# Peptides against a protein of PDB entry 2MBZ: the designs that were tried, part 20

Target 1, 143 residues: chain A of PDB entry 2MBZ
Amino acid sequence: GINLTPEEKFEVFGDFDPDQYEEEVRERWGNTDAYRQSKEKTASYTKEDWQRIQDEADELTRRFVALMDAGEPADSEGAMDAAEDHRQGIARNHYDCGYEMHTCLGEMYVSDERFTRNIDAAKPGLAAYMRDAILANAVRHTP

## One batch from the design tools (peptide; made by RFdiffusion4, then SolubleMPNN)

Design b1_p11_2_s2 (from b1_p11_2, 3 letters changed)
Fold by OpenDDE base, seed 2:
Structure b1_p11_2_s2 (fold): chain B 143 residues (1-143), chain A 11 residues (1-11)
Amino acid sequence: as target 1 above (143 residues)
Amino acid sequence: MALSPLFAFAP
């Protein structure tokens, strides 16, 4: 799991406790390369590493929200660029994330109500917007 | 927090 004290976890993740999903994650994804890669990478992460990752996620969330507020379509260059940065962030911090994988993640954001609710906490419809941007980005990068 | 890296696996 995440090698942080309970206090550190609260400081970084707030009220969200990733450990509560450990069993579900293992059951659903435990046999995937992505899971293995993530476990191996994150095993060495410090509190500062996790904080950086959370900051990056928050920044990206704000970026998507700003695009939505501006009325930019999910297949706009700005939205697709944000989706690309999201994909690259996953690849850098967790596991190899190709466009197919990224598209699957996007679909999960709208098909699993728990993801939808958590994402849409920032702005209603954000999960769907992200999914659409992720798909558009994948299409433009697929020869 | 809306988007989290934990959304890679967990809601």
Scores: peptide ipSAE 0.195, ipTM 0.800, DockQ to the pose 0.388
Fold by OpenDDE base, seed 5:
Structure b1_p11_2_s2 (fold): chain B 143 residues (1-143), chain A 11 residues (1-11)
Amino acid sequence: as target 1 above (143 residues)
Amino acid sequence: MALSPLFAFAP
């Protein structure tokens, strides 16, 4: 759970309300190791920690958007590196995130329209681009 | 925000 005041939550997450999905998240993921790890890690997070996480996400978003605008393919080194940073960020802040797990997340980003819509708010097609970059990054790291 | 780890669980 996120132990921030309503004001702090708004300052960090803006229009996104993680509490809105608490029940659904518990129903879908509550029995996974990832969920457990995330709850354990984030229980001690401060507002500054959450803000750092959001800043990291915004930076990655800008990187992906810039790559797309430049016409770089999703399997370019730049796109794959951004995907790798995303994977490592999840692993550092929330739960162990191997390449297979990361690929599953990428698929979710394009298969659940809610994820797609929220991600594509930054740029249409970003979710698909990110999924493809995640997959490419996983492939290059798989013997 | 778009690539927030929160999107690992919640849309």
Scores: peptide ipSAE 0.198, ipTM 0.800, DockQ to the pose 0.387
Fold by OpenDDE base, seed 1:
Structure b1_p11_2_s2 (fold): chain B 143 residues (1-143), chain A 11 residues (1-11)
Amino acid sequence: as target 1 above (143 residues)
Amino acid sequence: MALSPLFAFAP
């Protein structure tokens, strides 16, 4: 799990409690390479590492929101680039994330209402926008 | 909420 004190966890994640979903995550992903890779990578993460990850996520969120506000379509270069950065961020920090995996994640963002609610907290429709951008990005990178 | 990579496994 996340090797932080309760105080540190609160500082980094705020109202989100990853421990709340530990059992579900284990049940859904516990036997996957992705889960194993994530556990191995994050085992050494410090508070500063987690904070960096959150900061990167916040920045990406703002980027997507800005694109939406500007009326840029989800298959625009800007949106697809943001999706690519999202994929790369997952790969860098957690587990190998190919385009197929990324597309699956995008679908989960719109099919699981819990994900949708949390993502759309930044802007209504963001989850769907991200899904579409993720898909478009995957398509453009598929020969 | 931030699009944390935690969304890779948990909402």
Scores: peptide ipSAE 0.197, ipTM 0.797, DockQ to the pose 0.361
Fold by OpenDDE base, seed 3:
Structure b1_p11_2_s2 (fold): chain B 143 residues (1-143), chain A 11 residues (1-11)
Amino acid sequence: as target 1 above (143 residues)
Amino acid sequence: MALSPLFAFAP
């Protein structure tokens, strides 16, 4: 689905190989509106677009890590704002992401060990922290 | 780093 050369893919995604998950992604999400929207949006993405998206994700990761290091609770204003930015980033780059969808993603981060390992590479417990912040942000926006 | 853009669908 990503129309980059092998070299470009390595430059942008590093050791992560999206091709390893192509079949699984299609099986799990292929019949969803989210998947269709994502395919439509990303079809025109250049290497520079993908790099920008990665940079945004890295910045958000650093922001969450900083909050954890400062001892801020996952339901703090800072953590919930970071979760909101994460949700909005998904909406801009991939598909409409409401609060229910976002909470489902957060739960996946802690229930699928592959996601957990990837996220926690930045800091142990980050996946759980993000899940909790995502949930808190959803709650405050749905009183 | 963590939080790949593909986290929308893939680990």
Scores: peptide ipSAE 0.198, ipTM 0.797, DockQ to the pose 0.412

Design b1_p11_2_s3 (from b1_p11_2, 3 letters changed)
Fold by OpenDDE base, seed 3:
Structure b1_p11_2_s3 (fold): chain B 143 residues (1-143), chain A 11 residues (1-11)
Amino acid sequence: as target 1 above (143 residues)
Amino acid sequence: GALSPLFAFAP
C-alpha cells in the first residue's frame, strides 16, 4: 500500500480514502502489468511525491475546465494536448500507458458512475469531455 | 485530484 501515516494520507488525499478500495483494486487489476509497475514505482514515494502527483492532477483539471469554459471542442489541439499530458503523467508516475490503455481509462470515466461523480465534482460533464479528448488524442497519434 | 493516477485503479 501507500507508505504514509494516516495523518499524511488525510493531508494528501483528503476525503478520498485509497485504502477503502484496496481489495477491489487488487481484484480488478492485481494480475496486470500496470499494477505491478505501479507498485514498484510508488514503493519509494514520499509524502512530497504523492503531493506533487495530486498537484499535477489539480493543474490538469483546471486546464480542462478552462477549455470547456472557453467553448473549445474536445478534439481541439488544446484539449488533445491536455489529454496527452494526462497520458504522459500516468507513464511517469505509475505505469506504461499507451493510447489504447488511455482510451480504456477514458471509457471507464463515463461508464463507472463512481468515477463520473468524482471527476464531475470539478465541472459537470468533465468526465465526458476528457473521454472525448483522450479518444481524439489517440486517433491523431494512430497513422 | 480526480485526475490522479490513483483513479487509473480506484474510483
Scores: peptide ipSAE 0.242, ipTM 0.836, DockQ to the pose 0.383
Fold by OpenDDE base, seed 4:
Structure b1_p11_2_s3 (fold): chain B 143 residues (1-143), chain A 11 residues (1-11)
Amino acid sequence: as target 1 above (143 residues)
Amino acid sequence: GALSPLFAFAP
C-alpha cells in the first residue's frame, strides 16, 4: 500500500482517504496486471513522490476546466492532448495504460456515480467531458 | 486531485 504515516497521507490526499477503499480495490482489481504493477512501482514512493503526482493531477484538472470554459469541444486537439497527458501520467506513475485501458477508465468515470461526483467537484460535467476526450484521443492514436 | 491515478482504482 501507500507507505506514509497517517499525517503524511492527510497532507497529501486531504479529504480523499485511499485506505477506506483498500478492500474494494483489492476485490475489484486485485487480480489484474495493473494492480500488481501499481503496487510494485508505488512501494518505493516517498511523500514527495505522492505530492508530485497530486500536483500533476491538479494541474491537469485545471487544464480540462480551462478547455471547457473556453468552449473547446472534447474532441478538440487541446482536449485530446490533455487526455493523452493523463494517459501518459498513469503509465509513468502506476501501470501500463494503453488506449483501450484508458477508454475503460473514462467509461468508469461516468458509470460509477462516486467517480462522477469526485471529478465533477471541479466543474459539473467534467467527468463526461474527460470521457469524451479520452475516447477521441484513443481513436486518433489507434490505426 | 480528482484526476489522480488513484482514481483508476478507487473512487
Scores: peptide ipSAE 0.240, ipTM 0.832, DockQ to the pose 0.383
Fold by OpenDDE base, seed 1:
Structure b1_p11_2_s3 (fold): chain B 143 residues (1-143), chain A 11 residues (1-11)
Amino acid sequence: as target 1 above (143 residues)
Amino acid sequence: GALSPLFAFAP
């Protein structure tokens, strides 16, 4: 798991406590390769590693928000590239994330209200925008 | 952030 002190966890994740969802995560994902890979990769992560991951996520969030504010379609090159970077970030830090997996995640972002709420905290409709961009990116890479 | 890979598993 996340081998950080309570203080370190607070510094990195703030009000979000991943430990609160450990049981649910295990129930939903515990038998998947993704879960196994994530557990193995993150076992050695330092506070600085987790902070880097959060910083990358924040940057990507700002990028998507900027695209939305500019009125760029979710299937624009810019939006699809952002979706691709999202997929690659997951692959780098957690588990192999193919386009099918990515589209599954995107759909979860809009079908589970908890995900939607957390994502849309940055901008209303962001989860839906991301889902659409993720799908478009998957389509262009799987013609 | 909201797009953290953590949200691949947890809401």
Scores: peptide ipSAE 0.238, ipTM 0.833, DockQ to the pose 0.386
Fold by OpenDDE base, seed 2:
Structure b1_p11_2_s3 (fold): chain B 143 residues (1-143), chain A 11 residues (1-11)
Amino acid sequence: as target 1 above (143 residues)
Amino acid sequence: GALSPLFAFAP
């Protein structure tokens, strides 16, 4: 799991405590390759690694928000590129994330209100915008 | 952040 001290976890994740969801995560995803890959990769992560991941996520959030504020459609090149970067980030840090998997994640962002609430904390409608961008990106990369 | 890969598994 995340082998950080409570203090380090707070420094990196703030009010979000991933340990609170360990049981649910295992129950829902424990038999998937994605879960296995993530556990294997993250087992060696340092505090600095986790901080980098959070920083990347924050930057991507700001990028999507900026696109929305500019009125760029979710299927714009800019939005699709941001979605692609999101997919690649997942692939680098956690698990193999193909376009189908990414699309499934996008759908979860809007179908599970807990995800929606957390994502939309940055901007109302962000989860839906991301879902649409993820789908558009997947379509353009599918023959 | 909310777009962290952690949110692939946990809300």
Scores: peptide ipSAE 0.239, ipTM 0.838, DockQ to the pose 0.382

Design b1_p11_2_s4 (from b1_p11_2, 5 letters changed)
Fold by OpenDDE base, seed 2:
Structure b1_p11_2_s4 (fold): chain B 143 residues (1-143), chain A 11 residues (1-11)
Amino acid sequence: as target 1 above (143 residues)
Amino acid sequence: GPLSPLYAFAP
């Protein structure tokens, strides 16, 4: 699990407690390479590492919201670039994330209402916008 | 945030 004190976890993740989902995550993803890679990488992460990851996520969220507010299509250069940065961030911090994997994540964001609700907390429709941007980005990077 | 890589596995 995440090697932080309860206080540190609260400082970094706020009301979200990743430990609450440990069993579900293991049941759904425990046999995947992604899960293994993530566990191996994050085992050495410090509080500062986790905080950086959260900050990057917050920045990316604001970026997507700004694109939506500006009326930029999900297949715009800006939206696709944001999707690419999301993919690369996952690859850097957690597990190898190809375009196929990324599109699967995008679909999960709109098919699992729990993900949808949590993502759309930033802006209604954000999950769908991200899914579309992720797909568009994958298409443009697939010859 | 909602785009945390944790959402790769957990809602």
Scores: peptide ipSAE 0.267, ipTM 0.856, DockQ to the pose 0.386
Fold by OpenDDE base, seed 1:
Structure b1_p11_2_s4 (fold): chain B 143 residues (1-143), chain A 11 residues (1-11)
Amino acid sequence: as target 1 above (143 residues)
Amino acid sequence: GPLSPLYAFAP
């Protein structure tokens, strides 16, 4: 799992407890390359690494929220670029994330109410907006 | 945040 002390985990993740979902994650993803890659990459992560990842995620969240507030369509260049950055962030930090995988994640964000609730905590409808942006970004990168 | 890569695996 995450090689942090309980105190460090709290500092980085706050109310979210990744250990709470360890069994579910293993059940759903344990036999995938994505899971293996993630375990291998994150095994060496320090508290600072995890904090950086969280900071990047927060920044991306703010970008999406700002786009929504501005009325930018989910298939706008800005929204698609944010989706691309999301995909690249996953690829950089956890596992190879192609456009097909990314679209699957987007669908999960709107089909699993737990994901929806957590994402929409930043702004109602954010999960759906992200899904649409992810899809649009995938389409523009699929010749 | 909610867009953390952690949400690639867990809600």
Scores: peptide ipSAE 0.273, ipTM 0.858, DockQ to the pose 0.383
Fold by OpenDDE base, seed 3:
Structure b1_p11_2_s4 (fold): chain B 143 residues (1-143), chain A 11 residues (1-11)
Amino acid sequence: as target 1 above (143 residues)
Amino acid sequence: GPLSPLYAFAP
């Protein structure tokens, strides 16, 4: 699990409690290579590491919102680049994330309403926008 | 944030 005290977890993740999803995560992903890789990488993470990861996520969120506010389509170069950075961020911090895996994540963002609500808290329709950008980015990298 | 790598596994 996450090697932080309850206080540190609150400081980093706020109202989101990863512990409440521990059993569900294990049931859904526990036998995947991605989950095993993530456990291995994150085992040594400090509070500062987790905070950096959250800050990177917030910055990427703001970037997507700015694209939407500017009226840029989800298959624009800017939106696809943001999707690529999202994919690479997952790869650096958790597990090898190929384009197919990334598209699966994008689909989950719109299929599981819990993900949709969480993402759309930043801007209504953001989850769908991200899904479309993720798909477009995957397509442009397919021969 | 909503794009944290944790959301690769949990909502």
Scores: peptide ipSAE 0.274, ipTM 0.855, DockQ to the pose 0.385
Fold by OpenDDE base, seed 4:
Structure b1_p11_2_s4 (fold): chain B 143 residues (1-143), chain A 11 residues (1-11)
Amino acid sequence: as target 1 above (143 residues)
Amino acid sequence: GPLSPLYAFAP
Protein backbone atom coordinates (compact mmCIF):
# COMPACT_ATOMS: atom_id res chain seq x y z
CA GLY B 1 0.00 0.00 0.00
CA ILE B 2 0.86 3.67 -0.25
CA ASN B 3 2.37 4.68 3.07
CA LEU B 4 1.90 8.45 2.79
CA THR B 5 -0.12 11.05 4.63
CA PRO B 6 -3.14 12.49 2.83
CA GLU B 7 -1.16 15.67 2.20
CA GLU B 8 1.78 13.78 0.73
CA LYS B 9 -0.54 11.75 -1.48
CA PHE B 10 -2.03 14.94 -2.85
CA GLU B 11 1.41 16.43 -3.49
CA VAL B 12 2.56 13.36 -5.43
CA PHE B 13 -0.57 12.15 -7.23
CA GLY B 14 -2.58 15.36 -7.49
CA ASP B 15 -5.84 14.78 -9.34
CA PHE B 16 -5.42 11.01 -9.32
CA ASP B 17 -6.63 9.41 -6.08
CA PRO B 18 -5.38 5.84 -5.78
CA ASP B 19 -7.39 5.32 -2.58
CA GLN B 20 -10.58 5.78 -4.57
CA TYR B 21 -9.95 2.48 -6.35
CA GLU B 22 -8.59 0.46 -3.43
CA GLU B 23 -11.65 -1.77 -3.07
CA GLU B 24 -12.06 -2.31 -6.80
CA VAL B 25 -8.37 -3.14 -7.21
CA ARG B 26 -8.49 -5.62 -4.35
CA GLU B 27 -11.61 -7.27 -5.72
CA ARG B 28 -10.22 -7.52 -9.24
CA TRP B 29 -6.54 -8.25 -8.61
CA GLY B 30 -6.17 -9.01 -4.91
CA ASN B 31 -5.67 -12.73 -5.46
CA THR B 32 -2.81 -12.32 -7.96
CA ASP B 33 0.94 -12.57 -7.40
CA ALA B 34 1.35 -9.17 -9.03
CA TYR B 35 -0.82 -7.48 -6.42
CA ARG B 36 1.00 -9.24 -3.58
CA GLN B 37 4.42 -8.26 -4.91
CA SER B 38 3.38 -4.66 -5.41
CA LYS B 39 1.93 -4.40 -1.92
CA GLU B 40 5.12 -5.80 -0.40
CA LYS B 41 7.49 -3.57 -2.40
CA THR B 42 5.60 -0.32 -2.03
CA ALA B 43 5.07 -0.71 1.72
CA SER B 44 8.53 0.79 2.33
CA TYR B 45 8.33 3.56 -0.27
CA THR B 46 8.82 7.14 0.84
CA LYS B 47 7.29 10.26 -0.65
CA GLU B 48 10.49 10.70 -2.64
CA ASP B 49 10.17 7.18 -4.02
CA TRP B 50 6.62 7.81 -5.22
CA GLN B 51 7.62 11.16 -6.68
CA ARG B 52 10.41 9.48 -8.64
CA ILE B 53 7.94 6.92 -9.98
CA GLN B 54 5.58 9.69 -11.10
CA ASP B 55 8.45 11.60 -12.73
CA GLU B 56 9.46 8.48 -14.65
CA ALA B 57 5.87 8.05 -15.82
CA ASP B 58 5.70 11.66 -16.97
CA GLU B 59 8.93 11.29 -18.93
CA LEU B 60 7.67 8.11 -20.58
CA THR B 61 4.42 9.83 -21.51
CA ARG B 62 6.36 12.65 -23.14
CA ARG B 63 8.43 10.13 -25.10
CA PHE B 64 5.39 8.35 -26.50
CA VAL B 65 3.70 11.63 -27.39
CA ALA B 66 6.87 12.83 -29.14
CA LEU B 67 7.05 9.60 -31.13
CA MET B 68 3.43 9.99 -32.23
CA ASP B 69 3.97 13.63 -33.16
CA ALA B 70 6.99 12.63 -35.24
CA GLY B 71 4.94 10.01 -37.07
CA GLU B 72 7.05 7.09 -35.86
CA PRO B 73 5.29 3.73 -36.25
CA ALA B 74 4.31 1.92 -33.07
CA ASP B 75 6.61 -0.93 -34.15
CA SER B 76 9.57 1.41 -34.65
CA GLU B 77 12.68 0.86 -32.56
CA GLY B 78 11.96 4.07 -30.68
CA ALA B 79 8.40 3.07 -29.80
CA MET B 80 9.40 -0.47 -28.83
CA ASP B 81 12.20 0.90 -26.63
CA ALA B 82 9.71 3.15 -24.86
CA ALA B 83 7.44 0.14 -24.32
CA GLU B 84 10.40 -1.82 -22.94
CA ASP B 85 11.19 0.99 -20.50
CA HIS B 86 7.55 0.92 -19.40
CA ARG B 87 7.77 -2.82 -18.75
CA GLN B 88 11.06 -2.48 -16.87
CA GLY B 89 9.66 0.34 -14.75
CA ILE B 90 6.77 -1.85 -13.64
CA ALA B 91 9.16 -4.71 -12.92
CA ARG B 92 11.53 -2.52 -10.92
CA ASN B 93 8.94 -0.71 -8.84
CA HIS B 94 5.93 -3.01 -8.49
CA TYR B 95 5.89 -6.62 -9.72
CA ASP B 96 7.51 -9.07 -12.11
CA CYS B 97 6.23 -7.97 -15.49
CA GLY B 98 6.97 -10.37 -18.31
CA TYR B 99 6.07 -9.74 -21.91
CA GLU B 100 2.84 -11.72 -21.64
CA MET B 101 1.71 -9.66 -18.67
CA HIS B 102 2.70 -6.48 -20.47
CA THR B 103 0.63 -7.35 -23.53
CA CYS B 104 -2.34 -8.01 -21.26
CA LEU B 105 -1.93 -4.55 -19.76
CA GLY B 106 -1.77 -3.05 -23.25
CA GLU B 107 -5.03 -4.75 -24.20
CA MET B 108 -6.66 -3.45 -21.04
CA TYR B 109 -5.63 0.10 -21.98
CA VAL B 110 -7.80 -0.06 -25.10
CA SER B 111 -10.59 -2.37 -23.90
CA ASP B 112 -11.43 -0.59 -20.63
CA GLU B 113 -12.81 2.83 -21.49
CA ARG B 114 -11.72 4.32 -18.18
CA PHE B 115 -8.08 3.49 -18.91
CA THR B 116 -8.39 4.72 -22.49
CA ARG B 117 -9.88 8.03 -21.43
CA ASN B 118 -7.25 8.69 -18.77
CA ILE B 119 -4.30 7.74 -20.99
CA ASP B 120 -5.63 9.67 -23.99
CA ALA B 121 -5.83 12.78 -21.84
CA ALA B 122 -2.17 13.29 -22.79
CA LYS B 123 -2.85 12.73 -26.50
CA PRO B 124 -5.79 11.18 -28.39
CA GLY B 125 -4.89 7.68 -29.52
CA LEU B 126 -2.03 7.27 -27.04
CA ALA B 127 -3.55 4.15 -25.46
CA ALA B 128 -3.83 2.41 -28.83
CA TYR B 129 -0.31 3.50 -29.76
CA MET B 130 1.03 2.10 -26.49
CA ARG B 131 -0.84 -1.19 -26.97
CA ASP B 132 0.69 -1.60 -30.41
CA ALA B 133 4.18 -0.69 -29.20
CA ILE B 134 3.88 -3.06 -26.24
CA LEU B 135 2.84 -5.90 -28.53
CA ALA B 136 5.65 -5.19 -31.00
CA ASN B 137 8.20 -5.09 -28.19
CA ALA B 138 6.92 -8.40 -26.82
CA VAL B 139 7.15 -10.02 -30.26
CA ARG B 140 10.76 -8.95 -30.83
CA HIS B 141 11.75 -10.40 -27.44
CA THR B 142 9.91 -13.71 -27.85
CA PRO B 143 11.82 -16.64 -29.46
CA GLY A 1 1.27 10.83 -15.38
CA PRO A 2 -1.08 8.43 -17.13
CA LEU A 3 1.69 5.86 -17.57
CA SER A 4 2.28 5.48 -13.85
CA PRO A 5 2.65 1.86 -12.80
CA LEU A 6 -0.52 2.43 -10.78
CA TYR A 7 -2.38 2.09 -14.06
CA ALA A 8 -1.43 -1.55 -13.97
CA PHE A 9 -4.22 -1.89 -11.41
CA ALA A 10 -6.42 1.20 -11.34
CA PRO A 11 -7.82 3.41 -14.13
Scores: peptide ipSAE 0.263, ipTM 0.850, DockQ to the pose 0.382

Design b1_p11_3_s1 (from b1_p11_3, 8 letters changed)
Fold by OpenDDE base, seed 3:
Formats: C-alpha cells, structure tokens, sequence
Structure b1_p11_3_s1 (fold): chain B 143 residues (1-143), chain A 11 residues (1-11)
C-alpha cells in the first residue's frame, strides 16, 4: 500500500482513505500491467511526492472548471490540451496511459457514480465535460 | 473535493 503514516495520509488525502478501496482495486485490476507499473512506481513515493501529485490534480481541475465557466466546448483546443496534460500526468506518476486507456478512464468517470460525485464536487457536470474532452483529445491524435 | 490524482490511484 501507500507508505505513509496515518497522519501523513490524512494530511494528503483528507477524509478520503484510498486503503478502503485497496481490495476492490486489486480484484478489478490486480492482473493488469497498469496495476503492476503503478505499484512499482509508487513504492518509493514520499509524502512530498503524493502531495505534489494532488497539487497537480487540483491545478488541472481548476483549468477544466475555468474552461467550463468560460463556455468553451469540451472539444476546444483548451479542453483537449487539459485532457492531454491529464493523460501525461498519469503516465509520469502511475502507468503508461495511451489514448484508449484514457478513454476508458473518462467513461468510468461518468459510469461509476462514486467517481461522478467526487469529481462533480468541484463543479456539476465536470465529470461529463472531462469525459468529452478526453474523447476529443483521443480522436485528434488518431490518424 | 477528491482530486483527479485519487482517480488514477483507484483505477
């Protein structure tokens, strides 16, 4: 699991405890390359590493919200660029994330109510907006 | 707010 003390975990993740989902994640994804890559990369992560990852995610969330507030379509260059940065962030921090994988993640954001509720806490409809931007970004990178 | 970082963590 995540090599942090309970206090450090609370400081980084707040009331959300990733350990509560460890068994489910293992059951769903434990035999995938993505899972193995993530375990390998994150094994050495410090509290500062996890905090950086959270800060990057928060910044990306703010970008998407700003795009929505400005009325920019999810297939705008700005929205697709934000989606691309999201994909690349996953690749740097966790596992190789191609466009097909990214599309699957986007669909999960709207099909799994737990993800939808968590994402839409920042702005109603954000999960759907991100899904659409992820799809558009994948399409523009597919010849 | 649960960050997008957690989304990647939870697959």
Amino acid sequence: as target 1 above (143 residues)
Amino acid sequence: MVSLGLASLLF
Scores: peptide ipSAE 0.134, ipTM 0.802, DockQ to the pose 0.471
Fold by OpenDDE base, seed 2:
Structure b1_p11_3_s1 (fold): chain B 143 residues (1-143), chain A 11 residues (1-11)
Amino acid sequence: as target 1 above (143 residues)
Amino acid sequence: MVSLGLASLLF
């Protein structure tokens, strides 16, 4: 689990408690390399590390929202670049994330209602927009 | 606004 005090967890994640999902995550992904890598990396994370990760995620969310508000297509350079940054962020902070994996994550964002709801809290349709941007980014980076 | 942060933790 996340090695933070309850106070630190609240400061970083607010009312969201990641530990509530630990068992489910283990059941769904516990046998994957991604899960192993994530557990190994995050085991050493400090409060500051988690805060940085959250800040990066928030910034990226705002970036996608801004693109949508501007009417930029999900296959625009701006949207694909944001998707690429998302992929790289996952790779740095959690687990190896190739374009195939990233595409799978994108599909999950629209197929799992919890992800959809959480993502679309920032802007309705954001999950679908991200999925499309992720796909477009994957296509442009594959032969 | 913690949309992508949550996604990262839940895979």
Scores: peptide ipSAE 0.141, ipTM 0.807, DockQ to the pose 0.469
Fold by OpenDDE base, seed 4:
Structure b1_p11_3_s1 (fold): chain B 143 residues (1-143), chain A 11 residues (1-11)
Amino acid sequence: as target 1 above (143 residues)
Amino acid sequence: MVSLGLASLLF
């Protein structure tokens, strides 16, 4: 789990409690390399590390929303670059995230209603926009 | 605003 006090967790994650999903995540992904890598990496994370991760995620969220508001297509360079930064952020902070894995995550964002609702809380249609941008980014990087 | 990092955290 997250190695923070309840107070620190609230300061970083606010109303979102990642611990409430720990068992489900373990049941779904506990035998995967991604799960192992994530647990290994995050075990050493400080409050400042988690805050940085959240700040990066918030920035990406704002960036995608801004792209949507500007009417930029999901396969625009701007949208694909945002998707690439998202992929790299996952790889840096959590687990190896190749383009195939990233596209799978994108599909999950639109196929799992819980993810869709959570993501679209920032802006309706954001999950679908991200999925499309992720796919486009994967395509441009695939031989 | 929703953090995209949460998606990665929750797989």
Scores: peptide ipSAE 0.133, ipTM 0.800, DockQ to the pose 0.473
Fold by OpenDDE base, seed 1:
Structure b1_p11_3_s1 (fold): chain B 143 residues (1-143), chain A 11 residues (1-11)
Amino acid sequence: as target 1 above (143 residues)
Amino acid sequence: MVSLGLASLLF
């Protein structure tokens, strides 16, 4: 699990307790390289590391929301660049994330209502917008 | 909103 005190966890994640999903995540991904990489990387993460990750995610969320508000299509350069940054962020912080994996994640964001609710908390339809941007970004990077 | 961070954490 996340090596933080309950207080630190609250400071970073608020009322969300990622440990509530540890069993499901292990069941779903426990035998994958992604899971092993994530466990290895995050084992040394401090509160400051987790906070940085959240800050980066918040910034990216704001970018996507701004694009949506501006009416930019999900296959716009701006949206695809945001999707690329999302992919790279996952790779940097958690596990190697190729374009195929990224598109898989994008589909999960719209097919699993729990993810949809979490993501759309920022803006209704954000999960779908992200999925489309992720797909478009993958396409442009797949010869 | 920490939505994307939480999403990545949960795979």
Scores: peptide ipSAE 0.150, ipTM 0.810, DockQ to the pose 0.501

Design b1_p11_3_s2 (from b1_p11_3, 9 letters changed)
Fold by OpenDDE base, seed 3:
Structure b1_p11_3_s2 (fold): chain B 143 residues (1-143), chain A 11 residues (1-11)
Amino acid sequence: as target 1 above (143 residues)
Amino acid sequence: MVILGLATLLL
């Protein structure tokens, strides 16, 4: 799991406890390459590494919210670029994330109510906007 | 916010 003290976990993740989902994640994904890669990469992560990952996620959220507030469609260059940065962030920090995998993640954001509620806490409809931007970004990179 | 990092990772 995440090698942080309870205090460090709270400082980085707040009220969200990733350990509450560890069993479900293992049951759903434990036999995938993505799961293995993530476990291998994150085994050495410090508190500072996890904080950086959260800061990157916060910045991305702010970008998507700003695009929505500006009325930019989810298939705009700005929205697709934000989706691409999201995909690349996953690839750097956790596991190889191709466009197909990214599309599956985007669909999960709208099909799993737990994801939808958490994402939409920043702005109602953000999960759907992100899903649509992820799809558009995948399409523009398909030959 | 945490979910963009961890839930993309775990769920």
Scores: peptide ipSAE 0.087, ipTM 0.779, DockQ to the pose 0.487; fails the geometry check
Fold by OpenDDE base, seed 2:
Structure b1_p11_3_s2 (fold): chain B 143 residues (1-143), chain A 11 residues (1-11)
Amino acid sequence: as target 1 above (143 residues)
Amino acid sequence: MVILGLATLLL
């Protein structure tokens, strides 16, 4: 799990408790390379590391929201670049994330209501917009 | 608030 005190967890994640999902995550993904890589990387993460990851995610969310508010299509260069940054962020912080994996994650954002609800808290339809941007980004990087 | 990076791993 995340090696933070309850106070540190609250400071970084607020009311969201990632430990509530640990068993489900293990059951669903425990035999995947992604899970192994994530556990190995995050085992050494400090509070500052987790805060950085949250800050990066918040920034990316704001970028997508701004693109939506501007009426930019999900296959615009701006939206696809934001999707690429998201993919690269996952790769740096958690696990190897190719375009196929990223596409699968995008589909999960719209198919799992918990993801959809959490993402759309920033803006209704954001999960779908991200999924579409992720797909478009994958297509433009596929030969 | 749950953000994109954390959600990716935990759901």
Scores: peptide ipSAE 0.088, ipTM 0.780, DockQ to the pose 0.403
Fold by OpenDDE base, seed 5:
Structure b1_p11_3_s2 (fold): chain B 143 residues (1-143), chain A 11 residues (1-11)
Amino acid sequence: as target 1 above (143 residues)
Amino acid sequence: MVILGLATLLL
């Protein structure tokens, strides 16, 4: 779990409680390297670390929403760059995230309705747009 | 976007 007080969790995540998913996450992913790496890295995270991660996520969301509002396709340079920053953010903060892993995550954003709903809270269709940008970014980095 | 959106293994 996240090593924050309930008050700190509320300050960082608001109404979203990541701990409600802990059992399901362990059941689905507990035997993966990604799970192990994430648990190891996040065990030392402070409130400030989690706030930074949330701020990075909010910035990325704003970038994608702005691209969508501008009518930029998901395979635009701007959208692919945002997808790359997302991939690198995962790698830095949680677990090794290659392009294949990132593509799998992008697909999960549209195949799991809970992800879709949470992402699309910022803008309808954002999850699909992110998935498509992730795919495009992976393609441009595959020789 | 919440950490869930960053595809932390939360689902």
Scores: peptide ipSAE 0.088, ipTM 0.785, DockQ to the pose 0.465
Fold by OpenDDE base, seed 1:
Structure b1_p11_3_s2 (fold): chain B 143 residues (1-143), chain A 11 residues (1-11)
Amino acid sequence: as target 1 above (143 residues)
Amino acid sequence: MVILGLATLLL
């Protein structure tokens, strides 16, 4: 799990406890390269590392919300660039994330109600918007 | 949102 004290976890994640999903994640993905890579990378993460990751995620969320509020389509350059930054953030912090993997994640965001609910807490329809932007970004990068 | 960072954990 995340190698933080309960206090540090609360400071970074608030009321969200990622450890409550550890068993399910292991059951679903424990045999994947993504899981292994994530475990290896995150094993050394400090509170400051997790805080940085949270800050990056929050910034990205704000970007997507701003695009939606501006009426920019999910296949706009701005939305696709935000999706690309999301993909790169995953690759940097967790595991190798190609465009196919990224599109699979995008589909999960709209098919798993837990993801949808958590994402849409920032803005209703955000999960769908992100999925569409992720798909558009993948398409533009696929020859 | 924590979920965007943690969604990478396939939560």
Scores: peptide ipSAE 0.085, ipTM 0.787, DockQ to the pose 0.524

